# Peptides against a protein of PDB entry 4J2C: the designs that were tried, part 108

Target 1, 107 residues: chain A of PDB entry 4J2C
Amino acid sequence: MEDPFFVVKGEVQKAVNTAQGLFQRWTELLQDPSTATREEIDWTTNELRNNLRSIEWDLEDLDETISIVEANPRKFNLDATELSIRKAFITSTRQVVRDMKDQMSTS

## One batch from the design tools (peptide; made by RFdiffusion4, then SolubleMPNN)

Design b2_p29_2_s1 (from b2_p29_2, 19 letters changed)
Fold by OpenDDE base, seed 1:
Structure b2_p29_2_s1 (fold): chain B 107 residues (1-107), chain A 29 residues (1-29)
Amino acid sequence: as target 1 above (107 residues)
Amino acid sequence: SREEYQEKKKKEEEEREKKRKELREFYFN
């Protein structure tokens, strides 16, 4: 079996894009309440929270794979560059999620 | 639209589920 990290990475990136679209709608609803029902605000808020949690869950799984690789270097034999790229992806993606969460918590 | 979102989300979840399974098989077993 080939290493599935990169394909999961791709799916997480798609999920982030979807969440960002939902976040944009969330922002629009709060900026102009006249264009939104309470139902849509509640739905969007809850759906966005669920999406962000899902992404965080995936990132935790990806992060755990890094720990497994580092604990078993002979089994996986990934070079330092690849491992660094993987870590950078998780870090940067967590930041994107955190930025959205921070904005939601301050509204 | 919400409907378009739901369809897109459904497809994403299906793909993510498949890939998560592969990830578990490769790293956690």
Scores: peptide ipSAE 0.536, ipTM 0.897, DockQ to the pose 0.765
Fold by OpenDDE base, seed 4:
Structure b2_p29_2_s1 (fold): chain B 107 residues (1-107), chain A 29 residues (1-29)
Amino acid sequence: as target 1 above (107 residues)
Amino acid sequence: SREEYQEKKKKEEEEREKKRKELREFYFN
């Protein structure tokens, strides 16, 4: 069986891009009230929060796989470089999500 | 548009779910 981590990683990246699109729209709505309805603001806010939560959930699963690999090094036989790349992806993606959440909470 | 977004999101979520199942099969079983 082929290791699906990189495939899930790719799907998470797509989800991040989708969330960033919603975030951009969210920002535009708040910056230009003349183009924003309360309904669209609420909808966009809700969709953005839902998407961010989904990404966070996926990151938890990916993070757990790293723990499993580290606990079973002979089973998976991943080198330190690969593990570092995986950890870096999770860390950086969590930061991207956190940055969006921080901006939403301070607006 | 919301319609375009919903189509994209639906497709994306379906793919993510499929890959999550593969991930669980590979690592958690």
Scores: peptide ipSAE 0.536, ipTM 0.896, DockQ to the pose 0.808
Fold by OpenDDE base, seed 3:
Structure b2_p29_2_s1 (fold): chain B 107 residues (1-107), chain A 29 residues (1-29)
Amino acid sequence: as target 1 above (107 residues)
Amino acid sequence: SREEYQEKKKKEEEEREKKRKELREFYFN
């Protein structure tokens, strides 16, 4: 079997894009009350939170694979550069999620 | 619409789950 990390990485990126779309709608609803109902605001808010939580779970799984590789370097034989790229993706994606969560918590 | 969103999201989640299983098979076993 081929290493599926980059494939999962791609799927996480798609999930982030979906969440960002919901986040954009969330901001639009709050910015224009004339086009927003309390029901839609609540639905969008809850849906967005659920999406972000799912992404965080996916990132946790990816992060665990890094720990496994580092604990078993001979088995996987990944170089330091590849490992750094994987870590950077997790870190940056967590930041994107955190930024959305921070904006939601202050609104 | 919400219906269109939910349909798209469902397909996305199904694909994500398939890939997650592949990840577990490769790394966690």
Scores: peptide ipSAE 0.529, ipTM 0.893, DockQ to the pose 0.816; fails the geometry check
Fold by OpenDDE base, seed 2:
Structure b2_p29_2_s1 (fold): chain B 107 residues (1-107), chain A 29 residues (1-29)
Amino acid sequence: as target 1 above (107 residues)
Amino acid sequence: SREEYQEKKKKEEEEREKKRKELREFYFN
Protein backbone atom coordinates (compact mmCIF):
# COMPACT_ATOMS: atom_id res chain seq x y z
CA MET B 1 0.00 0.00 0.00
CA GLU B 2 1.17 3.50 -0.82
CA ASP B 3 1.80 5.86 2.08
CA PRO B 4 -1.46 7.76 2.52
CA PHE B 5 -0.03 10.65 4.53
CA PHE B 6 0.19 13.01 1.58
CA VAL B 7 -3.35 12.14 0.55
CA VAL B 8 -4.72 12.94 3.98
CA LYS B 9 -2.61 16.08 3.93
CA GLY B 10 -4.43 17.11 0.79
CA GLU B 11 -7.80 16.50 2.36
CA VAL B 12 -6.84 18.56 5.38
CA GLN B 13 -5.82 21.37 3.06
CA LYS B 14 -9.23 21.25 1.43
CA ALA B 15 -10.86 21.42 4.83
CA VAL B 16 -8.75 24.42 5.73
CA ASN B 17 -9.85 26.18 2.57
CA THR B 18 -13.46 25.49 3.42
CA ALA B 19 -12.98 26.82 6.92
CA GLN B 20 -11.30 29.94 5.61
CA GLY B 21 -14.26 30.59 3.38
CA LEU B 22 -16.61 30.31 6.31
CA PHE B 23 -14.34 32.48 8.39
CA GLN B 24 -14.40 35.17 5.73
CA ARG B 25 -18.18 35.12 5.68
CA TRP B 26 -18.27 35.13 9.46
CA THR B 27 -16.09 38.22 9.50
CA GLU B 28 -18.26 39.96 6.93
CA LEU B 29 -21.42 39.23 8.84
CA LEU B 30 -20.03 40.69 12.03
CA GLN B 31 -18.63 43.74 10.28
CA ASP B 32 -21.97 44.73 8.77
CA PRO B 33 -24.86 43.92 11.08
CA SER B 34 -27.31 45.56 8.69
CA THR B 35 -26.79 42.76 6.19
CA ALA B 36 -26.61 39.96 8.72
CA THR B 37 -29.28 37.97 10.46
CA ARG B 38 -28.77 36.31 13.79
CA GLU B 39 -29.64 33.03 12.13
CA GLU B 40 -26.91 33.33 9.54
CA ILE B 41 -24.38 34.41 12.13
CA ASP B 42 -25.22 31.43 14.30
CA TRP B 43 -25.19 29.04 11.37
CA THR B 44 -21.89 30.31 10.05
CA THR B 45 -20.33 30.27 13.50
CA ASN B 46 -21.46 26.72 14.11
CA GLU B 47 -20.28 25.45 10.74
CA LEU B 48 -16.96 27.15 11.15
CA ARG B 49 -16.39 25.67 14.59
CA ASN B 50 -17.35 22.23 13.35
CA ASN B 51 -14.93 22.46 10.46
CA LEU B 52 -12.13 23.60 12.69
CA ARG B 53 -12.72 20.71 15.07
CA SER B 54 -12.66 18.29 12.16
CA ILE B 55 -9.36 19.67 10.98
CA GLU B 56 -7.90 19.40 14.45
CA TRP B 57 -9.00 15.79 14.63
CA ASP B 58 -7.34 14.99 11.33
CA LEU B 59 -4.18 16.73 12.47
CA GLU B 60 -4.12 14.57 15.56
CA ASP B 61 -4.15 11.47 13.38
CA LEU B 62 -1.39 12.84 11.20
CA ASP B 63 0.64 13.82 14.23
CA GLU B 64 0.31 10.36 15.69
CA THR B 65 1.61 8.81 12.48
CA ILE B 66 4.80 10.78 12.98
CA SER B 67 5.18 9.33 16.43
CA ILE B 68 4.61 5.87 15.03
CA VAL B 69 7.22 6.38 12.34
CA GLU B 70 9.74 7.70 14.83
CA ALA B 71 9.11 4.71 17.05
CA ASN B 72 9.45 2.31 14.12
CA PRO B 73 11.99 3.86 11.77
CA ARG B 74 12.97 0.64 10.06
CA LYS B 75 9.40 -0.28 9.28
CA PHE B 76 8.57 2.92 7.42
CA ASN B 77 12.03 4.04 6.32
CA LEU B 78 11.30 7.75 6.17
CA ASP B 79 14.23 10.13 6.23
CA ALA B 80 14.56 13.10 8.52
CA THR B 81 13.77 15.55 5.74
CA GLU B 82 10.40 14.04 5.00
CA LEU B 83 9.53 13.82 8.66
CA SER B 84 10.44 17.46 9.03
CA ILE B 85 8.15 18.40 6.17
CA ARG B 86 5.30 16.45 7.70
CA LYS B 87 5.83 18.05 11.08
CA ALA B 88 5.97 21.48 9.50
CA PHE B 89 2.65 20.91 7.79
CA ILE B 90 0.97 19.91 11.01
CA THR B 91 2.47 22.80 12.93
CA SER B 92 1.59 25.42 10.34
CA THR B 93 -1.92 24.09 9.87
CA ARG B 94 -2.53 24.07 13.60
CA GLN B 95 -1.43 27.68 13.65
CA VAL B 96 -3.91 28.59 10.93
CA VAL B 97 -6.68 26.94 12.88
CA ARG B 98 -5.56 28.58 16.10
CA ASP B 99 -5.56 32.00 14.50
CA MET B 100 -9.15 31.61 13.41
CA LYS B 101 -10.19 30.27 16.78
CA ASP B 102 -8.48 33.11 18.57
CA GLN B 103 -10.29 35.68 16.48
CA MET B 104 -13.60 33.98 17.08
CA SER B 105 -13.07 33.84 20.82
CA THR B 106 -12.28 37.54 21.01
CA SER B 107 -15.24 38.58 18.91
CA SER A 1 -24.74 29.53 -0.98
CA ARG A 2 -25.44 27.17 1.87
CA GLU A 3 -26.61 24.57 -0.59
CA GLU A 4 -23.38 24.71 -2.51
CA TYR A 5 -21.42 24.67 0.71
CA GLN A 6 -23.26 21.65 2.05
CA GLU A 7 -22.68 19.74 -1.15
CA LYS A 8 -18.99 20.48 -1.16
CA LYS A 9 -18.66 19.74 2.53
CA LYS A 10 -20.42 16.43 2.18
CA LYS A 11 -18.08 15.31 -0.56
CA GLU A 12 -15.11 16.56 1.39
CA GLU A 13 -16.13 14.69 4.50
CA GLU A 14 -16.66 11.50 2.56
CA GLU A 15 -13.24 11.78 1.00
CA ARG A 16 -11.63 12.55 4.33
CA GLU A 17 -13.24 9.55 5.93
CA LYS A 18 -12.01 7.24 3.19
CA LYS A 19 -8.50 8.57 3.48
CA ARG A 20 -8.57 8.37 7.26
CA LYS A 21 -9.34 4.69 6.93
CA GLU A 22 -6.38 4.26 4.65
CA LEU A 23 -4.20 6.13 7.09
CA ARG A 24 -5.26 3.91 9.96
CA GLU A 25 -4.71 0.78 7.93
CA PHE A 26 -1.24 1.88 6.95
CA TYR A 27 0.05 3.24 10.24
CA PHE A 28 -2.02 1.95 13.11
CA ASN A 29 -2.43 -1.70 12.12
Scores: peptide ipSAE 0.532, ipTM 0.895, DockQ to the pose 0.813

Design b2_p29_2_s2 (from b2_p29_2, 19 letters changed)
Fold by OpenDDE base, seed 2:
Structure b2_p29_2_s2 (fold): chain B 107 residues (1-107), chain A 29 residues (1-29)
Amino acid sequence: as target 1 above (107 residues)
Amino acid sequence: EKEKREEERRREEERRKKLREELRKFYYE
């Protein structure tokens, strides 16, 4: 079996891109109430929050895999560079999600 | 359009569920 980490990484990135689109629409709806219905605001908000939650869930799983690899280095044979890249992805993606969540919470 | 986006979301969720299972199988086998 091939290591599915990079495939999951790709799906997480797709979800991030989708969330960013939803976030942009969310900000636009709140900035111009004349073009926004409460229904669309609620729908966009819910879709965005659901997407962000799913991303966070997947990041937790990805982070767990790193812990497993570090505990069993000979089993998985991943070098430090690859592990660093994986960790960097998780860290940066968590920051992107956190930034959107923070803006949603303060508005 | 909302229905389309919801369907895409559901499909993505199902794909990600499968991938979570693959992660489990690979890293805990």
Scores: peptide ipSAE 0.559, ipTM 0.870, DockQ to the pose 0.785
Fold by OpenDDE base, seed 4:
Formats: C-alpha cells, sequence, structure tokens
Structure b2_p29_2_s2 (fold): chain B 107 residues (1-107), chain A 29 residues (1-29)
C-alpha cells in the first residue's frame, strides 16, 4: 500500500483554495452589502466555516501520522527532509486557516 | 453559483472520508 499522506495533502490544499475563494466572496459581501442578500451572506459564512473545520480536522490527522512516523522510524523509513516538508505543510496551512478565522471573528 | 459550490464541497468531503480511512489503514497496520 502506498503512503496516502501526499494525496491527503493535495486534498487539503484544494480545500484551502476553496476556502480562500469563499473567504474572498465573504469579504466582498461585507464590503458592499448592496450586492448581497442575507441568504448569500449566511450561506457563504456557513460554507466557509464548514470548510475551515474540515481542513483543521484533516491537519490533525496528518499531524498524528507524523507522530506515528517519529515513534516508528524503521517501519516507515522517511528521511528528515520529507518529514520536515510534511511538518512545514501542516504549520503553514494552520496559519492560513488561523488568519481567515481571525478575520472572521473580528468582523 | 451556490449549487455548484455545494456539489464541489460534497465531492471533496467524500474524498476526505475515504482518505482518512486510507491513512488509518496505512499508519495503523
Amino acid sequence: as target 1 above (107 residues)
Amino acid sequence: EKEKREEERRREEERRKKLREELRKFYYE
């Protein structure tokens, strides 16, 4: 069986891209209420929050895999470079999500 | 297009569910 980490990473990145699109629309709706219905604002907000929650869940799962690899280095045989790349992805993606959540909470 | 976005979201959610299972199988085997 092939390590599914990179596939999950790809799906998380797609989800981030989708969230960024929703976030942009959310920002636009709030900047010009005349172009927005309450329904669209609520829908966009809900979709964005749901997407961010899903990303956070996936990141927790990915983070868990790193802990498993570090506890069982001989089983998985990953080099330090790949492990660093995986950790960096999780860290940077969490920051992207955090930035969107911070802006939503202060809106 | 809300319907388009909703369908895209649903497809991604289903893929994620499958991939979470794949992670479990691979890392806990």
Scores: peptide ipSAE 0.557, ipTM 0.870, DockQ to the pose 0.756
Fold by OpenDDE base, seed 3:
Structure b2_p29_2_s2 (fold): chain B 107 residues (1-107), chain A 29 residues (1-29)
Amino acid sequence: as target 1 above (107 residues)
Amino acid sequence: EKEKREEERRREEERRKKLREELRKFYYE
């Protein structure tokens, strides 16, 4: 069986791109109410929050795989550089999600 | 267009569920 980590990573990256698009629309709707309906604002807000929660869930799953690998290094034999890249992806993606959530909570 | 985006989201959720299962199989078996 092929390691599915990079496939999940790719799906998370796609989800981040989707969230960023929703976030941009969310910002535009709130800054120009003349072009926005309450329905679209609420829908966009809900979809954005749902997307961010999904990303956070995937990141937790990916982070768990890191813990499993580190607890069983001989079983997986992952290159140290690859493991570092995986950790960096989780850390940086969490920051991207946190930044969007922080802006939503202060708006 | 909301319907299209919602359908896309549902498809992504199904794929995500499958991938979670693959992670389980690879890392816990």
Scores: peptide ipSAE 0.551, ipTM 0.866, DockQ to the pose 0.791
Fold by OpenDDE base, seed 1:
Structure b2_p29_2_s2 (fold): chain B 107 residues (1-107), chain A 29 residues (1-29)
Amino acid sequence: as target 1 above (107 residues)
Amino acid sequence: EKEKREEERRREEERRKKLREELRKFYYE
């Protein structure tokens, strides 16, 4: 079996891009309520929240895999540079999600 | 657009569910 980490990483990044699109629409709807229906606002808000929660869930799973690897280095034999890239991805992606969540919570 | 976005989300969720299972299998085997 091949390590699925990089595949999950790619899918998480795609999910982040989708969330950013929803976030942009969300901000546009709030900027001009006269052109927005309440239905679209509610739908966009809910979709965005759900997507962000899903991303956070995936990041927790990815983070757990790192802990497993570090606890069992001989089993996985991952390159140190690769581990650093994995950790950096989780850290940076969490920040992107956090930034969107922070803006939503203040609205 | 709403329907398109919903379909995209559903497909994404299905893919991620499968991948979460693959992660579990690989790292806990």
Scores: peptide ipSAE 0.556, ipTM 0.869, DockQ to the pose 0.734

Design b2_p29_2_s3 (from b2_p29_2, 18 letters changed)
Fold by OpenDDE base, seed 5:
Structure b2_p29_2_s3 (fold): chain B 107 residues (1-107), chain A 29 residues (1-29)
Amino acid sequence: as target 1 above (107 residues)
Amino acid sequence: EREKLRKEQEEERKKREENRKKLREFYYS
């Protein structure tokens, strides 16, 4: 069986791109009320929050795999560099999500 | 656009469920 980590990583990256698109629209709607309805703002906000929560859930699953690998190094035999790349992906992606959430909470 | 996004999110949710199963199978077996 192939390690599914990279597959999940790819899907998370795709989800981030979708969230960033929604975030951009969210920003535009709030910056120019003449182009926005309350209905569209609410819809965009809801979809964005749902996407961000989904990403966070997937990151928790990926983070759990890191703990499992570190607890069972001989079983998985992962290269230290690969493990660091996996950790970096989770950390950086969480930061991207956090930045969007912070901006939403302050608006 | 909303309909397109809806379909995309539906597919994403399905993939997430499949991926979660794969992760569990690979890392807990």
Scores: peptide ipSAE 0.562, ipTM 0.868, DockQ to the pose 0.759
Fold by OpenDDE base, seed 4:
Structure b2_p29_2_s3 (fold): chain B 107 residues (1-107), chain A 29 residues (1-29)
Amino acid sequence: as target 1 above (107 residues)
Amino acid sequence: EREKLRKEQEEERKKREENRKKLREFYYS
């Protein structure tokens, strides 16, 4: 059986791209009220929050796999570089999500 | 545009559920 980590990683990356698009639209709507309806603002905000929560959930699942691998090194026998890449992905993606959330909370 | 995004998100949610099952199967087997 193939390790599904990379599949989930890919889906998280796709979700991040979608969230970034929504975030961009969110900022545009707030910066130019003439192009913004309340309905679109609310919809965009809701979808963005939902996407960010989904990403965070997936990152928790991925982070759990890291813990499992580290607790069972003989079972999975992952290369140290591969493990570092996985950890870095989770850390950097969490930061991207945090940055968007911080900007939303301060606006 | 929103309908396209909605469809994409729906498909992604379905994929995520499948992936969660795969993760559990692989790492907790």
Scores: peptide ipSAE 0.563, ipTM 0.867, DockQ to the pose 0.761
Fold by OpenDDE base, seed 3:
Structure b2_p29_2_s3 (fold): chain B 107 residues (1-107), chain A 29 residues (1-29)
Amino acid sequence: as target 1 above (107 residues)
Amino acid sequence: EREKLRKEQEEERKKREENRKKLREFYYS
């Protein structure tokens, strides 16, 4: 069986792109009331929050795999560089999510 | 457009659920 980490990583990346699109729309709706209804604002906000939560869940799963690998290094035999790349992805993606959440909470 | 997005997201959710199962099978075996 092949390591599915990169597959899940890819799904997270796609989800981030979708979230960023929704975030952009959310920003536009709040900036121009003439082109926005309360209904669309609420819908966009809800969809965005749901997507961000989903990403956070996937990141938690990926982060858990890191812990498993580190606890069983001889079983998985992952290169230190590869492990670093995986950790960096999780860290940077969490930051992207946090940035969007912070902006939403302050508006 | 909302319906299109909803459908797309639903399909992605299904794929992610399968991927999560694969993660568990690989790392928790």
Scores: peptide ipSAE 0.558, ipTM 0.863, DockQ to the pose 0.853
Fold by OpenDDE base, seed 1:
Structure b2_p29_2_s3 (fold): chain B 107 residues (1-107), chain A 29 residues (1-29)
Amino acid sequence: as target 1 above (107 residues)
Amino acid sequence: EREKLRKEQEEERKKREENRKKLREFYYS
């Protein structure tokens, strides 16, 4: 069986792009309430929160694989460069999500 | 547009579930 890490990584990247789109709309709705209904505001807010939660869940799963690999290096035998790339992806993606969540919590 | 996004999210949700299963199978085998 092929390592599915890169497949999940790709899906997370797509999810981040979707979340960023929702976040942009969310900010627009809050900056100009006259251009949106309460229904749209609620929908966008909930959809964004759900999307971010899903991303965080996937990142937890990916992060768990890192721990497993590091605990069993001979079983998986990943080179240092690949492992570094995986860690960097998780770290940077978490930061992107955190930035959006921080802005939402201050609104 | 909302419907388009809904369908996209639905497909992604299904893929995530399948991929999560694959991750477990690969890393916990």
Scores: peptide ipSAE 0.563, ipTM 0.868, DockQ to the pose 0.736

Design b2_p29_2_s4 (from b2_p29_2, 18 letters changed)
Fold by OpenDDE base, seed 4:
Structure b2_p29_2_s4 (fold): chain B 107 residues (1-107), chain A 29 residues (1-29)
Amino acid sequence: as target 1 above (107 residues)
Amino acid sequence: SREELRKKQEEERKKREEKRKELHKFYYE
């Protein structure tokens, strides 16, 4: 059985890319109100929030798997480098999400 | 519309649940 960690990781990466695009559009709409309709602002904001929430949920699940692996090293027998990569991915992705959320909350 | 939003949110919830089930299957069983 293949480790589903990579499937979820891939979907998180895709969601991050989507969120970054939405965030860029969100900033553009705020910078140029003449090009911004209420409908698009609401849509963009909602889609961005939904994507960020989805990422956060997936990261919690991925983080839980790390704890399980560390508690059962003999069962999974993961390479130390692989485990570090997984942890780094979760940490860095959380930071990316936090940065976008911080900018949204201060605008 | 509100209905469209509800449907989309439900779809996302289902996707998340499916991923969680796969993770659970591998890591807890």
Scores: peptide ipSAE 0.528, ipTM 0.856, DockQ to the pose 0.467
Fold by OpenDDE base, seed 3:
Structure b2_p29_2_s4 (fold): chain B 107 residues (1-107), chain A 29 residues (1-29)
Amino acid sequence: as target 1 above (107 residues)
Amino acid sequence: SREELRKKQEEERKKREEKRKELHKFYYE
């Protein structure tokens, strides 16, 4: 059985890309009211928030796997470098999400 | 519509659950 960590990681990466696109559009809509309807603003905001929530959910699951591996090193026998890469991905992705959420909350 | 939104949200929930189940099978079983 293949390690599903990478499958979920891939889904998170796709969701991040989607969220970044939505965030950019969200910013543009707020900057130029002449090209924005309230309907599109609401839709974009909702889609963005939903994507961010999805990412956070997946990151929580991925983070749990890290704890399991660290508690059972002999069972999984993961290389230290690989474990570091997984941790770094979770940490950096959380930061990306936090940055977008912070900007949304202050607007 | 509200119905469309509900359906979309349910689909997303199912996708999340599927991913979680796969992780569980590998890491807990």
Scores: peptide ipSAE 0.525, ipTM 0.854, DockQ to the pose 0.455
Fold by OpenDDE base, seed 1:
Structure b2_p29_2_s4 (fold): chain B 107 residues (1-107), chain A 29 residues (1-29)
Amino acid sequence: as target 1 above (107 residues)
Amino acid sequence: SREELRKKQEEERKKREEKRKELHKFYYE
């Protein structure tokens, strides 16, 4: 069986790109409320929040796999470089999500 | 609509469950 980590990683990457687009629109709506209806504001806000939540869920699952691998190194026998890449991906992606959430909470 | 929202949320849940199941199969079994 192929390692499904990469499948989930791919989904997270796509979700991040989507979230960044939504976040950009969200900021635009806040800067000039006259450019959009209340419906669009609500939609954008909800979509962004839902997307960020989805990413956080996937990252939690991916992070759990790291713990499992580190607890059972002989079972998985992953290359050290690969494991490092996986950890870096989770860490950096969490930071991206955190930055967006921080800006939303201060608005 | 409320129905559309429910459907969308259900689809998201199902998608997440599928991913979790695959991860579980590989990492826990």
Scores: peptide ipSAE 0.522, ipTM 0.852, DockQ to the pose 0.482
Fold by OpenDDE base, seed 2:
Structure b2_p29_2_s4 (fold): chain B 107 residues (1-107), chain A 29 residues (1-29)
Amino acid sequence: as target 1 above (107 residues)
Amino acid sequence: SREELRKKQEEERKKREEKRKELHKFYYE
C-alpha cells in the first residue's frame, strides 16, 4: 500500500494555494470598498475560512502520523531526512495558516 | 442558501473522513 501521507499533503498544498488566492482577494475587497459588494466579501471570507479549517484538520491528521512513525520506526522504515521533511511541511504550513488567520482577526 | 451551505459542509466532512480512513488503514492497521 502506498503511503497516503503524500496524498493528504498534496491536498493541503492545493488548499493553501486556494486560500492564498482568496486571502489576496479578501484584502483587495477590504482595501477598496467601492469595488466590493457585501456578497463578495461574505463569500470570499467564508471560502477562505473553510479552506483554512480544512488545512488545519488535515495537518492534525498528518501530525498524528508523525507521532505514530516515531513510536514505531521499524514498522515504517522512514529515515531521518524523510521524517524531517514531513515535520517541516506541517510546521511551515501551520505558520502560513496562522499568518492569514491573524490578519483576518485584526481586520 | 442555508441548504447549499449545509451541503457544502457535509461534502467537506465527507472528504475529511475519507482521508482519515486512508491514513488509518496505513498507519494503524
Scores: peptide ipSAE 0.529, ipTM 0.856, DockQ to the pose 0.449; fails the geometry check

Design b2_p29_3_s1 (from b2_p29_3, 19 letters changed)
Fold by OpenDDE base, seed 2:
Structure b2_p29_3_s1 (fold): chain B 107 residues (1-107), chain A 29 residues (1-29)
Amino acid sequence: as target 1 above (107 residues)
Amino acid sequence: MSPLYEAVKDDPERLERVKKLVEEAKKKK
């Protein structure tokens, strides 16, 4: 059976890639209104926010798995290095989401 | 349903174990 962490991580990575694309389009639409319709702006904004929310939700799940592993080290057979890598992924991804959210809130 | 649970949904024993562990982890926060 696949480690549930990897499944969620994969979903997060997909959502991040999608969000990055949407964010790029979002910035383009706002910087050049003459080439943008209100409908596309609204759609892009909505999709972006939904993806960011999805990422945050999944990161919470991943964070829980960290706690589970730390509480049961022998059961999961993960070393400190692997745990650090997983924690780093969560932390860095949260930062990516925060950066996009901050830019959206100030626009 | 969370992807965490989706990953083990077809394994009742594993699913129950994960749920239990997650709940226990939440209590420690």
Scores: peptide ipSAE 0.041, ipTM 0.567, DockQ to the pose 0.055
Fold by OpenDDE base, seed 3:
Structure b2_p29_3_s1 (fold): chain B 107 residues (1-107), chain A 29 residues (1-29)
Amino acid sequence: as target 1 above (107 residues)
Amino acid sequence: MSPLYEAVKDDPERLERVKKLVEEAKKKK
């Protein structure tokens, strides 16, 4: 019996990987404008922002469920270790997203 | 529908668990 948390976690992880790739390309395009078309910059920027928003949306849902489970872990058959892992995932992923957003806002 | 529900919408058992988690979370707030 798979916990639905892991399904969403997996989707978030895939989206993070995609976003990181887009962010890398975004950075490259801005570092060397001579090799970049405005069309690619706009496309990359838009795709990156959409990906980041998608991640944030999923994290909000995960965070909501974790709060419920944390309040009554035995009811949902989760121990402190598993709860800690889930919280760490949300926190670290939010930080990754925030770092990219911060750099985009200053460029 | 939230991505969380979309991820499990085709699995009634998992969907019910998610709904329960969300409902309980909101109730405690």
Scores: peptide ipSAE 0.071, ipTM 0.659, DockQ to the pose 0.058; fails the geometry check
Fold by OpenDDE base, seed 5:
Structure b2_p29_3_s1 (fold): chain B 107 residues (1-107), chain A 29 residues (1-29)
Amino acid sequence: as target 1 above (107 residues)
Amino acid sequence: MSPLYEAVKDDPERLERVKKLVEEAKKKK
């Protein structure tokens, strides 16, 4: 049976892929205004922000469980390697989200 | 309800485990 952490991880990964596609389109629309309508810009921006917010929401809950599991890994049948993988996923995903948000805030 | 709970809402065992983990984490803070 799969750990519920990986169910959420899978959904976050899908949301990241969606956000990356939206972000690419967002940059293209802003780079060439002649090909962009206000409606498409607004839609793309809103969808992108919604996806990023969804990811951050999941990461908050996942991160909150880390300390509990780390304090008693045997209780949850997790070893140090598995804990490291979970931490790395949260850290790297937050970085990806932050990079996109930083670029959006300056445009 | 957060996306975390939505992801496991159809699996009662997984949902209970996630809820317990989050609640215990909040209690410890």
Scores: peptide ipSAE 0.082, ipTM 0.657, DockQ to the pose 0.058
Fold by OpenDDE base, seed 4:
Structure b2_p29_3_s1 (fold): chain B 107 residues (1-107), chain A 29 residues (1-29)
Amino acid sequence: as target 1 above (107 residues)
Amino acid sequence: MSPLYEAVKDDPERLERVKKLVEEAKKKK
């Protein structure tokens, strides 16, 4: 059976990039609300939250795939180095999401 | 649908296996 980790990882990376763009815009809108409509503020906020939620959900799936691989390493032909890389991706991505969420909660 | 499942959606047998494995993984957490 093939490991679908790379597929989910790719989707997470796309969502992170999107979220970072939305977060940047969100910050700009809050710094100078005269530069945008309330509609854009609401849209940006909602899209950002949705993206962050999506990322968190997919990270849970990725975490589960790690467990699956660890339970049957021969089936997926992954060594400890590859598993460490995957775990690092999940951990670092969770931190990125947490940082954005923290800033949103304090604004 | 989760990308994890999207990756195997065209293979019913694989999809079922993945679902089972994911559920098992959740139980271990």
Scores: peptide ipSAE 0.055, ipTM 0.597, DockQ to the pose 0.058

